# Peptides against a protein of PDB entry 1BH9, part 81

Target 1, 89 residues: chain A of PDB entry 1BH9
Amino acid sequence: FSEEQLNRYEMYRRSAFPKAAIKRLIQSITGTSVSQNVVIAMSGISKVFVGEVVEEALDVCEKWGEMPPLQPKHMREAVRRLKSKGQIP

## One batch from the design tools (peptide; made by RFdiffusion4, then SolubleMPNN)

Design b2_p21_6_s2 (from b2_p21_6, 6 letters changed)
Fold by OpenDDE base, seed 4:
Parts: sequence; structure tokens; C-alpha cells
Structure b2_p21_6_s2 (fold): chain B 89 residues (1-89), chain A 21 residues (1-21)
Amino acid sequence: as target 1 above (89 residues)
Amino acid sequence: SEEALEAFLEALVEASKELYS
């Protein structure tokens, strides 16, 4: 793979959801406070999940004979496919 | 909700654009 692809991978690897935002979201769902360890775990899981959605969207884009960048329709279809596969509840 | 899903998808699109830059 190219240097550009490597650079993009590094940017993705270094990216993360803000802990405060994740904590607030989880607490909104559970109705109770959560520990820092739970936030860390959920942050990691969420990042992986986002990566999987993007990967599926890229596949959709390719199968539709379209070129990047990804559009909302690709992301929407990706979610539908992941639900169909049972990867999203 | 549908609104939450749409907001999430929009965020994903924006994030993907950054990966292509």
C-alpha cells in the first residue's frame, strides 16, 4: 500500500471519540453514572464499530459502481446491510 | 430514533471526508 494509505490509517488509529461525550451518551441510555473504565471500553468498541460501518459503506460504493468520497446514501445502505447480517441490533 | 440515526450517518460522512484528505 502507498504512503498516503499509511498516513490515512495512522490518522484513523489516532482518532477517538471524546470521553466526555461517550460518558454522557452512555449515562443517557443507562440512566446512571458509569466508571472511567466503562467509558474507555465503550470508546474502543465504538471506534471499531464506526470502522466497520465505513468499511461496509466503501463496499456498497464499489458495488454500486460509484467512486469515493462516501455519501450519506452509502452509509445508510451500509447500516441496513449490517443489520441484515446481524452485526447491528 | 430515525433522527439520531441520521445525525450519526452525517457524522460518519464527515469523518470519512477527513480520511480522504
Scores: peptide ipSAE 0.038, ipTM 0.559, DockQ to the pose 0.636
Fold by OpenDDE base, seed 5:
Parts: sequence; structure tokens; C-alpha cells
Structure b2_p21_6_s2 (fold): chain B 89 residues (1-89), chain A 21 residues (1-21)
Amino acid sequence: as target 1 above (89 residues)
Amino acid sequence: SEEALEAFLEALVEASKELYS
């Protein structure tokens, strides 16, 4: 692997939602405070989830015979499809 | 659930604003 490829991978790996936003989301659901470790774990889960939504949205875009960039309608349809597949609640 | 998804999307929008600020 080239240094450039490694650099791109590291940038992707290190990308994450702000911890404060994740913490607020969890607290809005549970009604209680959460530890930093829980926030870290949920940040990773959220990243994976978003990746799956984007993947489905790209599939929707392709199946509709459209080209990127993704639009809100693709994202909404992706979520609907993932729900119907039981991939998300 | 729909409620959880809505909350997540709202948080996602907020997070996006913070990332691109």
C-alpha cells in the first residue's frame, strides 16, 4: 500500500460524529447520563450505521437510473428499504 | 423505531453543522 492510500484510510478511520452530539442523542432516548466509554462505542456504531444507509442510498440511486451525488430522496428511500428488510427498527 | 430514527437524524444534522463549521 502506498502512503497516500494509508493516509486516506487513516482519515476515514478517524472520522466520527462529535462525542457531544452522540451523548445528547443517547440522553434524549434514555433520559439519563452516559459514560464516555458508552459514547465512544455508540459513535462507532453510528458510523457503521451511516455507512450502511449510504450504501443502500447508492443502490437506490442506481436502481432509479440516477447519478450521484445522493439526494435527500435517496436517503429517505434507503431508510424505508432498510426498515422493510429489518436491518433497522 | 420511528421515534429513535427521528432523534438520530436530528442529531446527525446537528453533528454535520459542527463538522462543517
Scores: peptide ipSAE 0.030, ipTM 0.495, DockQ to the pose 0.167
Fold by OpenDDE base, seed 1:
Structure b2_p21_6_s2 (fold): chain B 89 residues (1-89), chain A 21 residues (1-21)
Amino acid sequence: as target 1 above (89 residues)
Amino acid sequence: SEEALEAFLEALVEASKELYS
């Protein structure tokens, strides 16, 4: 891997959604309190999901013959493709 | 919900820019 690729991986690894924000979001959906373990698990799942969407969006950008930075249209198409591939519901 | 989706997509775009740095 190049220095740039390693740096991107490290930044992704260090990033995380705030636990308080995740807890509030889940509670707004379920209408009830959730345990700390559920928040931790959901935080990890969300991080992986975001990574997969971004990876697919980069592929979309390349296939459309466009250059970074990514745009909302790339993210939207990425989600559509992941759904069609069965990667997300 | 569509407004929430657009906000989410915009947040992803911003996050991706940080990953490029």
Scores: peptide ipSAE 0.038, ipTM 0.564, DockQ to the pose 0.611
Fold by OpenDDE base, seed 2:
Structure b2_p21_6_s2 (fold): chain B 89 residues (1-89), chain A 21 residues (1-21)
Amino acid sequence: as target 1 above (89 residues)
Amino acid sequence: SEEALEAFLEALVEASKELYS
């Protein structure tokens, strides 16, 4: 990896979704309170999921012959493709 | 909802811009 790639990786590695936001999102779906450990686990899983969506979106952008930054249409297509691949329900 | 999905996608777009710096 180049120095720039490593820098981007470090930024991603250190980033995290707000704990409160994750907790609220889970509770809005389940209708029940969740433990701190569940929030931590879901925060990590969500981070990985977003990474996979962004990776797919970048591939879509490239295949469409377009240049970054990513747009909502790339994200929508990425999700569609991941669903067809069975990576997300 | 569709509106919530669009808001989520826009948030992802903004977050992704950090990966280009």
Scores: peptide ipSAE 0.038, ipTM 0.552, DockQ to the pose 0.596

Design b2_p21_6_s3 (from b2_p21_6, 8 letters changed)
Fold by OpenDDE base, seed 4:
Structure b2_p21_6_s3 (fold): chain B 89 residues (1-89), chain A 21 residues (1-21)
Amino acid sequence: as target 1 above (89 residues)
Amino acid sequence: SEEALEKFLESLVEASKKAYS
């Protein structure tokens, strides 16, 4: 694929959610302390999830005949489509 | 990416095996 696509992939690959933030978020939901392993797992799952949403949004953008950068409308439609596909609840 | 998800899941499986060994 193109150099631009490769660069985007590298940026995504290098990105990660801060462990502290993930831990706080999980604990705010569960109401109890969580282990580092849980944080690592959830961080990874979250990254993949976000990646899938972005990928779908890019597809939406392309199918609508529009050019990047992504806009909120692309993200909203992406979520709708993923829900319809049963990819997300 | 479905491939990314698969790789991640595989890594989790390996990590879990290590944790229980």
Scores: peptide ipSAE 0.022, ipTM 0.460, DockQ to the pose 0.025
Fold by OpenDDE base, seed 5:
Structure b2_p21_6_s3 (fold): chain B 89 residues (1-89), chain A 21 residues (1-21)
Amino acid sequence: as target 1 above (89 residues)
Amino acid sequence: SEEALEKFLESLVEASKKAYS
């Protein structure tokens, strides 16, 4: 892989959702407090999920003959395709 | 990445086993 690909991966690897935000989001859904470990786990799952959506969006962008950066339409189409494939609910 | 998801889920499974052992 290229230096650019490595750089993008490094940025992704180092990125993370703020724990406080994740905690608030989970609690808004569950209606009860959650432990720090649950927040950590959910943060990881969310990161992977976002990564998969972005990967699909990049594929959409490429298949449409367009160039980055990704646009909302790419993200919407990516989610639609992932749902169609049964990869996400 | 499906592989990334699999690895992450595997890590969660292992961590959960340790937590309940």
Scores: peptide ipSAE 0.023, ipTM 0.460, DockQ to the pose 0.025
Fold by OpenDDE base, seed 2:
Structure b2_p21_6_s3 (fold): chain B 89 residues (1-89), chain A 21 residues (1-21)
Amino acid sequence: as target 1 above (89 residues)
Amino acid sequence: SEEALEKFLESLVEASKKAYS
């Protein structure tokens, strides 16, 4: 990594969803308690997933000839496109 | 992996630049 790349990596690595929120969300879906390791794994997966959606939304925004900030319509279209591409279920 | 993360971060940067251009 270059120094700038490392800085971006560190910011990404240090960012995280609150564990309690992730745990509550999983439990609301599964209807049962989950282990700490499952929460950690899902937190990481969720971070990557959100990043991919945001990237797609930025692409949508640009292709529509619009400027930030991202709006709900960009996020909705991003999810639609990712589903169409088979990148998310 | 480190390589996958690097590519992902660079992709986000490029997407951001496009959005502001």
Scores: peptide ipSAE 0.022, ipTM 0.483, DockQ to the pose 0.049
Fold by OpenDDE base, seed 1:
Structure b2_p21_6_s3 (fold): chain B 89 residues (1-89), chain A 21 residues (1-21)
Amino acid sequence: as target 1 above (89 residues)
Amino acid sequence: SEEALEKFLESLVEASKKAYS
């Protein structure tokens, strides 16, 4: 790890989605109330998902010969690539 | 797909209900 990579990891590790927001989102989709455990699970899954998208975006940025910070174009391309790879639906 | 996500979430809800009962 470079110092920069380590720093990004630490920031990612400490980040989390608000439980209330996750709960509202799930309930808007399912139409029913969900347990706290489901909210916790989805929070974790969402975090991993975001991490994968960001990692792909960083790869895109590098492959385009550009430097951070990430821009919307990197994120859009990352999502496109992940869809093509079957990593996301 | 959005449909796949919905099915996954429904599965979680079902599992949660079973665990609680």
Scores: peptide ipSAE 0.025, ipTM 0.518, DockQ to the pose 0.028; fails the geometry check

Design b2_p21_6_s4 (from b2_p21_6, 7 letters changed)
Fold by OpenDDE base, seed 4:
Structure b2_p21_6_s4 (fold): chain B 89 residues (1-89), chain A 21 residues (1-21)
Amino acid sequence: as target 1 above (89 residues)
Amino acid sequence: SEEALEKFLEALVEASKKLYS
C-alpha cells in the first residue's frame, strides 16, 4: 500500500455505523426494541458485509477494465455475484 | 425489497466516494 492507500484503509477500519442509526433500523424491521449488545453485534456484521460487497465491487470494476471510484453499476453487479455465490441470501 | 437495496447501494457508493477524497 502507498501511504495514501494505507490512510484510506485506516479510515475505513476506524469507521462504524452509528449505534443509534443501527438501533432505529433494526427496530423498524422487527417492530420491537433491541438491546445494546444486539446493536453492537449488528453493527459489526453490517460493517463486514459492507466490506465484502465493496471488495466484490472492486473486483467487478477491475474485471470490467474500469478504475475507481466505484459506481452504482459495480455495486449492483457485486450484489448479484455474491447472491450467486450464496454469500447473500 | 428491491427499492431498499437500491437505496442501500446508493449510500454505499456515496460512502465509497468519501474514501477517495
Scores: peptide ipSAE 0.039, ipTM 0.563, DockQ to the pose 0.712
Fold by OpenDDE base, seed 3:
Structure b2_p21_6_s4 (fold): chain B 89 residues (1-89), chain A 21 residues (1-21)
Amino acid sequence: as target 1 above (89 residues)
Amino acid sequence: SEEALEKFLEALVEASKKLYS
């Protein structure tokens, strides 16, 4: 893990989903409009969730004896493992 | 839906590539 990679990771960690995108996603699921506070809350939750999935996927990748970048198979396995741990409904 | 989740995860894969490129 190079310094440059670490810096990119930090930028990733600081990033957030656009509010408009989150709002649109929630509305597509609920079928109704949502408040600004709900969008803010879901934005934060989504970022944490993404971080957990990526972290688990990296662990999967390592345990499978493979090297980054992550592949869809790592992400799918990560989700399965998180579900088994009760971290994803 | 599971399909939506799959699409989302694929997007995460693309995003993750930027961390290692």
Scores: peptide ipSAE 0.038, ipTM 0.564, DockQ to the pose 0.745
Fold by OpenDDE base, seed 2:
Structure b2_p21_6_s4 (fold): chain B 89 residues (1-89), chain A 21 residues (1-21)
Amino acid sequence: as target 1 above (89 residues)
Amino acid sequence: SEEALEKFLEALVEASKKLYS
């Protein structure tokens, strides 16, 4: 990896969704309060999920013969493909 | 909803731009 790639990786590794936002989202779906540990777990899962979507979107971008940065059309196609593959319920 | 999904995807695009800087 280049120095730039490592730098981007560190940015991704250190990034996280706000706990308050995750908690509110879960509670809006379940209608009940959730524990701190559940929020932590869901935060991690969400991060992994976003990573998978971005990875698929990059693949779409490449296969369409286009160059980064990613656009909404790449993200939408990525989600459709992941659903087709059964990676998104 | 479709609108919520679209907003989410746009947010991801915006966030991804920072990774290319």
Scores: peptide ipSAE 0.037, ipTM 0.559, DockQ to the pose 0.681
Fold by OpenDDE base, seed 5:
Structure b2_p21_6_s4 (fold): chain B 89 residues (1-89), chain A 21 residues (1-21)
Amino acid sequence: as target 1 above (89 residues)
Amino acid sequence: SEEALEKFLEALVEASKKLYS
């Protein structure tokens, strides 16, 4: 692996959604308060989900013969493809 | 909603740009 690849990995590894934002989002959906442990769990799940979307988007970008950085159209197509594969509802 | 999805995807795009910096 190149140093650049390692740097990107480290950035992803260290990144996290703010707990307050996750809490607000969950409460917006459920209409009820959530515990700190639920926020922690959902933060991890969300990070994994984002990673999967980005991975699919990169694949879309490559299949379309385009180069990074990713654009909204890649993200939208990635979500559509993941839905068609049944990976997300 | 569609609007919420677009905002979310926009945020992901911006986050991805940071990975390529």
Scores: peptide ipSAE 0.039, ipTM 0.569, DockQ to the pose 0.727

Design b2_p21_7_s1 (from b2_p21_7, 11 letters changed)
Fold by OpenDDE base, seed 1:
Structure b2_p21_7_s1 (fold): chain B 89 residues (1-89), chain A 21 residues (1-21)
Amino acid sequence: as target 1 above (89 residues)
Amino acid sequence: ELEKIEQTLKALLEVLQELLE
């Protein structure tokens, strides 16, 4: 993919989710409070997951002969492809 | 550039929300 897309991907990879947001998300799902260490771990896992989705979406965009920015259709297709590859549930 | 990133993040959040439903 293009240098611009690579640069954008790197920006996403270098980003991080706020701990408070991750904590709220987990608690909304589990219905219980979580420790700080769990939040840290989940933040890292989420970052990796998001990076994988974005990378795949960039590939989709390129293969479809389209130009950035990524659109919802690219993200949806990326998820479908990653599921097909067994990379995500 | 910032706008492009914001649009991408919005799209991603939409997908993530669907996965968490």
Scores: peptide ipSAE 0.025, ipTM 0.506, DockQ to the pose 0.613
Fold by OpenDDE base, seed 3:
Structure b2_p21_7_s1 (fold): chain B 89 residues (1-89), chain A 21 residues (1-21)
Amino acid sequence: as target 1 above (89 residues)
Amino acid sequence: ELEKIEQTLKALLEVLQELLE
């Protein structure tokens, strides 16, 4: 990995979504309260998912001959590609 | 329901993207 990639990995590793925010988001979807364990699980799943999408988006950006930072178009294409690969629903 | 979850994850993606820039 490049230093930039390693730096991003470290930032990713150290990053965390606020539990309260995730709880609110989940509850906005389900319409009911959720347990702390659900919040923890969803936090982890979300972090992994986001990491995979960002990785794909960076690949898209590079393949399009563009430079960072990532733009919405890269994220959209990343999601599309991941769906095509069957990695996400 | 799955679509809503996906939308939520995408929103979270935007936040994490900023952290990785």
Scores: peptide ipSAE 0.026, ipTM 0.515, DockQ to the pose 0.056
Fold by OpenDDE base, seed 5:
Structure b2_p21_7_s1 (fold): chain B 89 residues (1-89), chain A 21 residues (1-21)
Amino acid sequence: as target 1 above (89 residues)
Amino acid sequence: ELEKIEQTLKALLEVLQELLE
């Protein structure tokens, strides 16, 4: 691995969604309150999802012959590609 | 069941780390 890759991973590893925000989001969808464990689980799943999108976006960026940082166009293309691959709905 | 969640998350993060190497 490169130092750049390691740096990106460390930034990702240290990041986290605020529990309160996740809880509110879930409750807005379900219409009912959720437990702390559900919030923790969904926070983790969300983090993994973001990681997958970012990874794909970095690949897009590279394939387009561009350099980081990622731009919205990379993220949009990443989501499109992941959908076409059936990795996300 | 929190322990199971934590273990799963850790495993996923480790896989991600490997992919970024």
Scores: peptide ipSAE 0.025, ipTM 0.458, DockQ to the pose 0.031
Fold by OpenDDE base, seed 2:
Structure b2_p21_7_s1 (fold): chain B 89 residues (1-89), chain A 21 residues (1-21)
Amino acid sequence: as target 1 above (89 residues)
Amino acid sequence: ELEKIEQTLKALLEVLQELLE
């Protein structure tokens, strides 16, 4: 690990979506209340998804010869690439 | 069932960790 990579991983590891926000989002879609376990599972899935996007965005940033922090253009390009690879819908 | 989900998520996080090495 480089120091920068380790720092990014630690920041990711410590990050989390607020349970209340995830719960509200799910309930807005389903129209009914959801269990705590569903919120936990969805939070985890969402975190993994964000991690994949960020990883791709970091690769884009590097390939473009640019330095962090990530910019919106990196995130947009990452999503396009992941879609083209069939990794996200 | 939830335990299996958690195990899967942990495995995915390990892969991500490796990619960020």
Scores: peptide ipSAE 0.025, ipTM 0.450, DockQ to the pose 0.031

Design b2_p21_7_s2 (from b2_p21_7, 9 letters changed)
Fold by OpenDDE base, seed 1:
Structure b2_p21_7_s2 (fold): chain B 89 residues (1-89), chain A 21 residues (1-21)
Amino acid sequence: as target 1 above (89 residues)
Amino acid sequence: ELEEIKKTLEALLEVLEELLK
């Protein structure tokens, strides 16, 4: 992929989900409150996941002959591809 | 640029939620 795409990847990689968002996400699924340590751990896991999805999405964008910025359709396709490769559940 | 990243992260949060269901 292009240098521009690589630069965007790095910007996305430097980003992170707010603790509040992670907490709300977990609680919406479990129906119970979670500890601060669980939020921190999940934040780290989510960070890794985001990096993998963004990398794949950049590849999708390129292979589709499109230019940045990434769009939701690239993210959705990236997830499908990663699942197909067995990289994510 | 920051706003663009935020929008992307919001989309990914949606995906994460689906994966964790």
Scores: peptide ipSAE 0.023, ipTM 0.486, DockQ to the pose 0.246
Fold by OpenDDE base, seed 4:
Structure b2_p21_7_s2 (fold): chain B 89 residues (1-89), chain A 21 residues (1-21)
Amino acid sequence: as target 1 above (89 residues)
Amino acid sequence: ELEEIKKTLEALLEVLEELLK
């Protein structure tokens, strides 16, 4: 790991979605209330998913011969690639 | 596709609610 990579990992590791916000977001999608345990589980899954998208975006950035920070175009391409791989619907 | 993601999410949440109470 480079110092920059280590710093990014530490920021990711220490980050967390606010439970209330996640609960509201889930409920806005499902149209119904969800339990606390579902919020906890979905928060964990979401964090992993975001990490995978960011990892893919960093790979895109590198493959394009560009340097961080990530830009919206990297994120868009990352999602497209993950869809192509069947990793996301 | 956003709609596919929503359907998958809804299904997962339903299962999780059943399993995790």
Scores: peptide ipSAE 0.031, ipTM 0.532, DockQ to the pose 0.032
Fold by OpenDDE base, seed 5:
Structure b2_p21_7_s2 (fold): chain B 89 residues (1-89), chain A 21 residues (1-21)
Amino acid sequence: as target 1 above (89 residues)
Amino acid sequence: ELEEIKKTLEALLEVLEELLK
C-alpha cells in the first residue's frame, strides 16, 4: 500500500461520530431514549455504513474516469447504485 | 427511501436494545 492509502485508512480508523449526535439522531427516529450501549453499537454500524458508501463512491469516481477527492455527485451516484443493488433501502 | 430507512432502523434498534440491555 501507499503512504496516501495508509493515511486515508488512519483517518478513517481514528474517526468517530460523537455519541451525543448519534443519540440525538436515533431518538429523532425512534421517538424514545436509547441506552449508551445502543449508541456505541450504532456508532460502529454507522461508521461501517459510511465506509461502504465511500467505497462505492470511489468506484464510481474511477469508473467515470475521475480522480479523488470525492465530490457530492460521486456520493449521490454511490447511494443510487447501492439502492439498485439492494445494499441499502 | 427515507421512510423505509426509518422503519428498518427502528426495528434494528429494538433488537439492539434487547440484546445489549
Scores: peptide ipSAE 0.030, ipTM 0.529, DockQ to the pose 0.032
Fold by OpenDDE base, seed 2:
Structure b2_p21_7_s2 (fold): chain B 89 residues (1-89), chain A 21 residues (1-21)
Amino acid sequence: as target 1 above (89 residues)
Amino acid sequence: ELEEIKKTLEALLEVLEELLK
């Protein structure tokens, strides 16, 4: 791995969604309060999901011959590609 | 599709709530 790849991995590893934000999002969907364990589990799932999108977006950025930081267009294209691959419904 | 993702997440949340309550 390159230093850049290691740096991205380390930053990703240390990152986490705020529990309050995840809790609010879940509750907006379920319409009811959820336990902290559900929030923790969903936080982890969300982190993995975002990681996959970002990974695809970085690939898009590279294939387009562009340099970081990622732009909205990279994220949009990444989502489209992941949908095409069946990785996102 | 955003709506499909939402439905999938809702189903997952339902399962998680049952398992983790």
Scores: peptide ipSAE 0.031, ipTM 0.530, DockQ to the pose 0.034

Design b2_p21_7_s3 (from b2_p21_7, 10 letters changed)
Fold by OpenDDE base, seed 5:
Structure b2_p21_7_s3 (fold): chain B 89 residues (1-89), chain A 21 residues (1-21)
Amino acid sequence: as target 1 above (89 residues)
Amino acid sequence: ELEAIEKTLEALLEVLKELLE
């Protein structure tokens, strides 16, 4: 692993979505309040989801013969590919 | 390296915003 890869991993590992933000997001979608346990679960799921998108985006970047950092176009293509693979809705 | 991470995060946030709209 390169130092850059390690740094990105460490940043990801240490990162977490604020519970309040997750709660607000869920409530905006469901239109109702959610429990603390639901927020905790969704926080974890969201982190995993972000990781999967980033991983796919890195693959896109590499296959396009481009260099980091990732750009919005890589992320958008990653999402499209994940949808195509049925990994996300 | 820190700048690269920040740029990546910005790119991600932009796309997530689009996805959630």
Scores: peptide ipSAE 0.090, ipTM 0.674, DockQ to the pose 0.779
Fold by OpenDDE base, seed 3:
Structure b2_p21_7_s3 (fold): chain B 89 residues (1-89), chain A 21 residues (1-21)
Amino acid sequence: as target 1 above (89 residues)
Amino acid sequence: ELEAIEKTLEALLEVLKELLE
């Protein structure tokens, strides 16, 4: 990774999802209401997950000889690779 | 830099939506 890539990764890693957005997302998937604790837990899990995807996408971008910012194709390939590694379902 | 961040986030959101479908 270049220093620029690492800096961007750190910025994304330090970000957080809004509680309301996470709650709505979970409820849209499950079809039921969720508790505050579930939202807190899912927020943390999602943050870690997004960080891993972004890190992998940065690697993809570099391996393809391309420059930031990351594009959807980098993210899609990152997810594919993470699935292959068994890091995500 | 801010613009680059915004574009990256947009790309991420797009793929996340695909994953959750």
Scores: peptide ipSAE 0.083, ipTM 0.665, DockQ to the pose 0.680
Fold by OpenDDE base, seed 2:
Structure b2_p21_7_s3 (fold): chain B 89 residues (1-89), chain A 21 residues (1-21)
Amino acid sequence: as target 1 above (89 residues)
Amino acid sequence: ELEAIEKTLEALLEVLKELLE
């Protein structure tokens, strides 16, 4: 990995979605309140999901012969591919 | 490097917004 890639990874590793934001999002979808444990679990799942999307996007960028930073088009293509593979709903 | 990270984050957020709309 390049120094730039390492730095991005470190920032990702240390980051976390705000608990309140996750809770609000879940409640918006389900229409009901959720427990603290559910929010914690969903926070972790969301981080993993984002990681998978970014990983796929990096692959897309490379395969398209382009250089970082990632652009929205890479992320959109990544999501499309992950859906096609059945890795995300 | 910081700028590149920020741009990557912005790209991600834009697509996430699209997915969640």
Scores: peptide ipSAE 0.074, ipTM 0.650, DockQ to the pose 0.749
Fold by OpenDDE base, seed 4:
Structure b2_p21_7_s3 (fold): chain B 89 residues (1-89), chain A 21 residues (1-21)
Amino acid sequence: as target 1 above (89 residues)
Amino acid sequence: ELEAIEKTLEALLEVLKELLE
């Protein structure tokens, strides 16, 4: 890993979605209140999901012969590929 | 390095907004 890659990894590892923000987001989608356990579970799932998208986007960036930082086009292509693989709904 | 991280984050947030719409 380069110093930059290591730094990004450390920041990702230490990052976490605020519980209040996750709760509000879920409630905005479902229209109902959610339990604390659901918020905790969704926080973890969301972090894993983001990690998978970023990993795929890095692969896309490399295959296109481009260099970081990642751009929206890499992220969009990553999502399309993950959907086609059945890794995300 | 901070700028690169911020740009990556902005790209991610943009796509997440699209997925959640």
Scores: peptide ipSAE 0.090, ipTM 0.677, DockQ to the pose 0.780

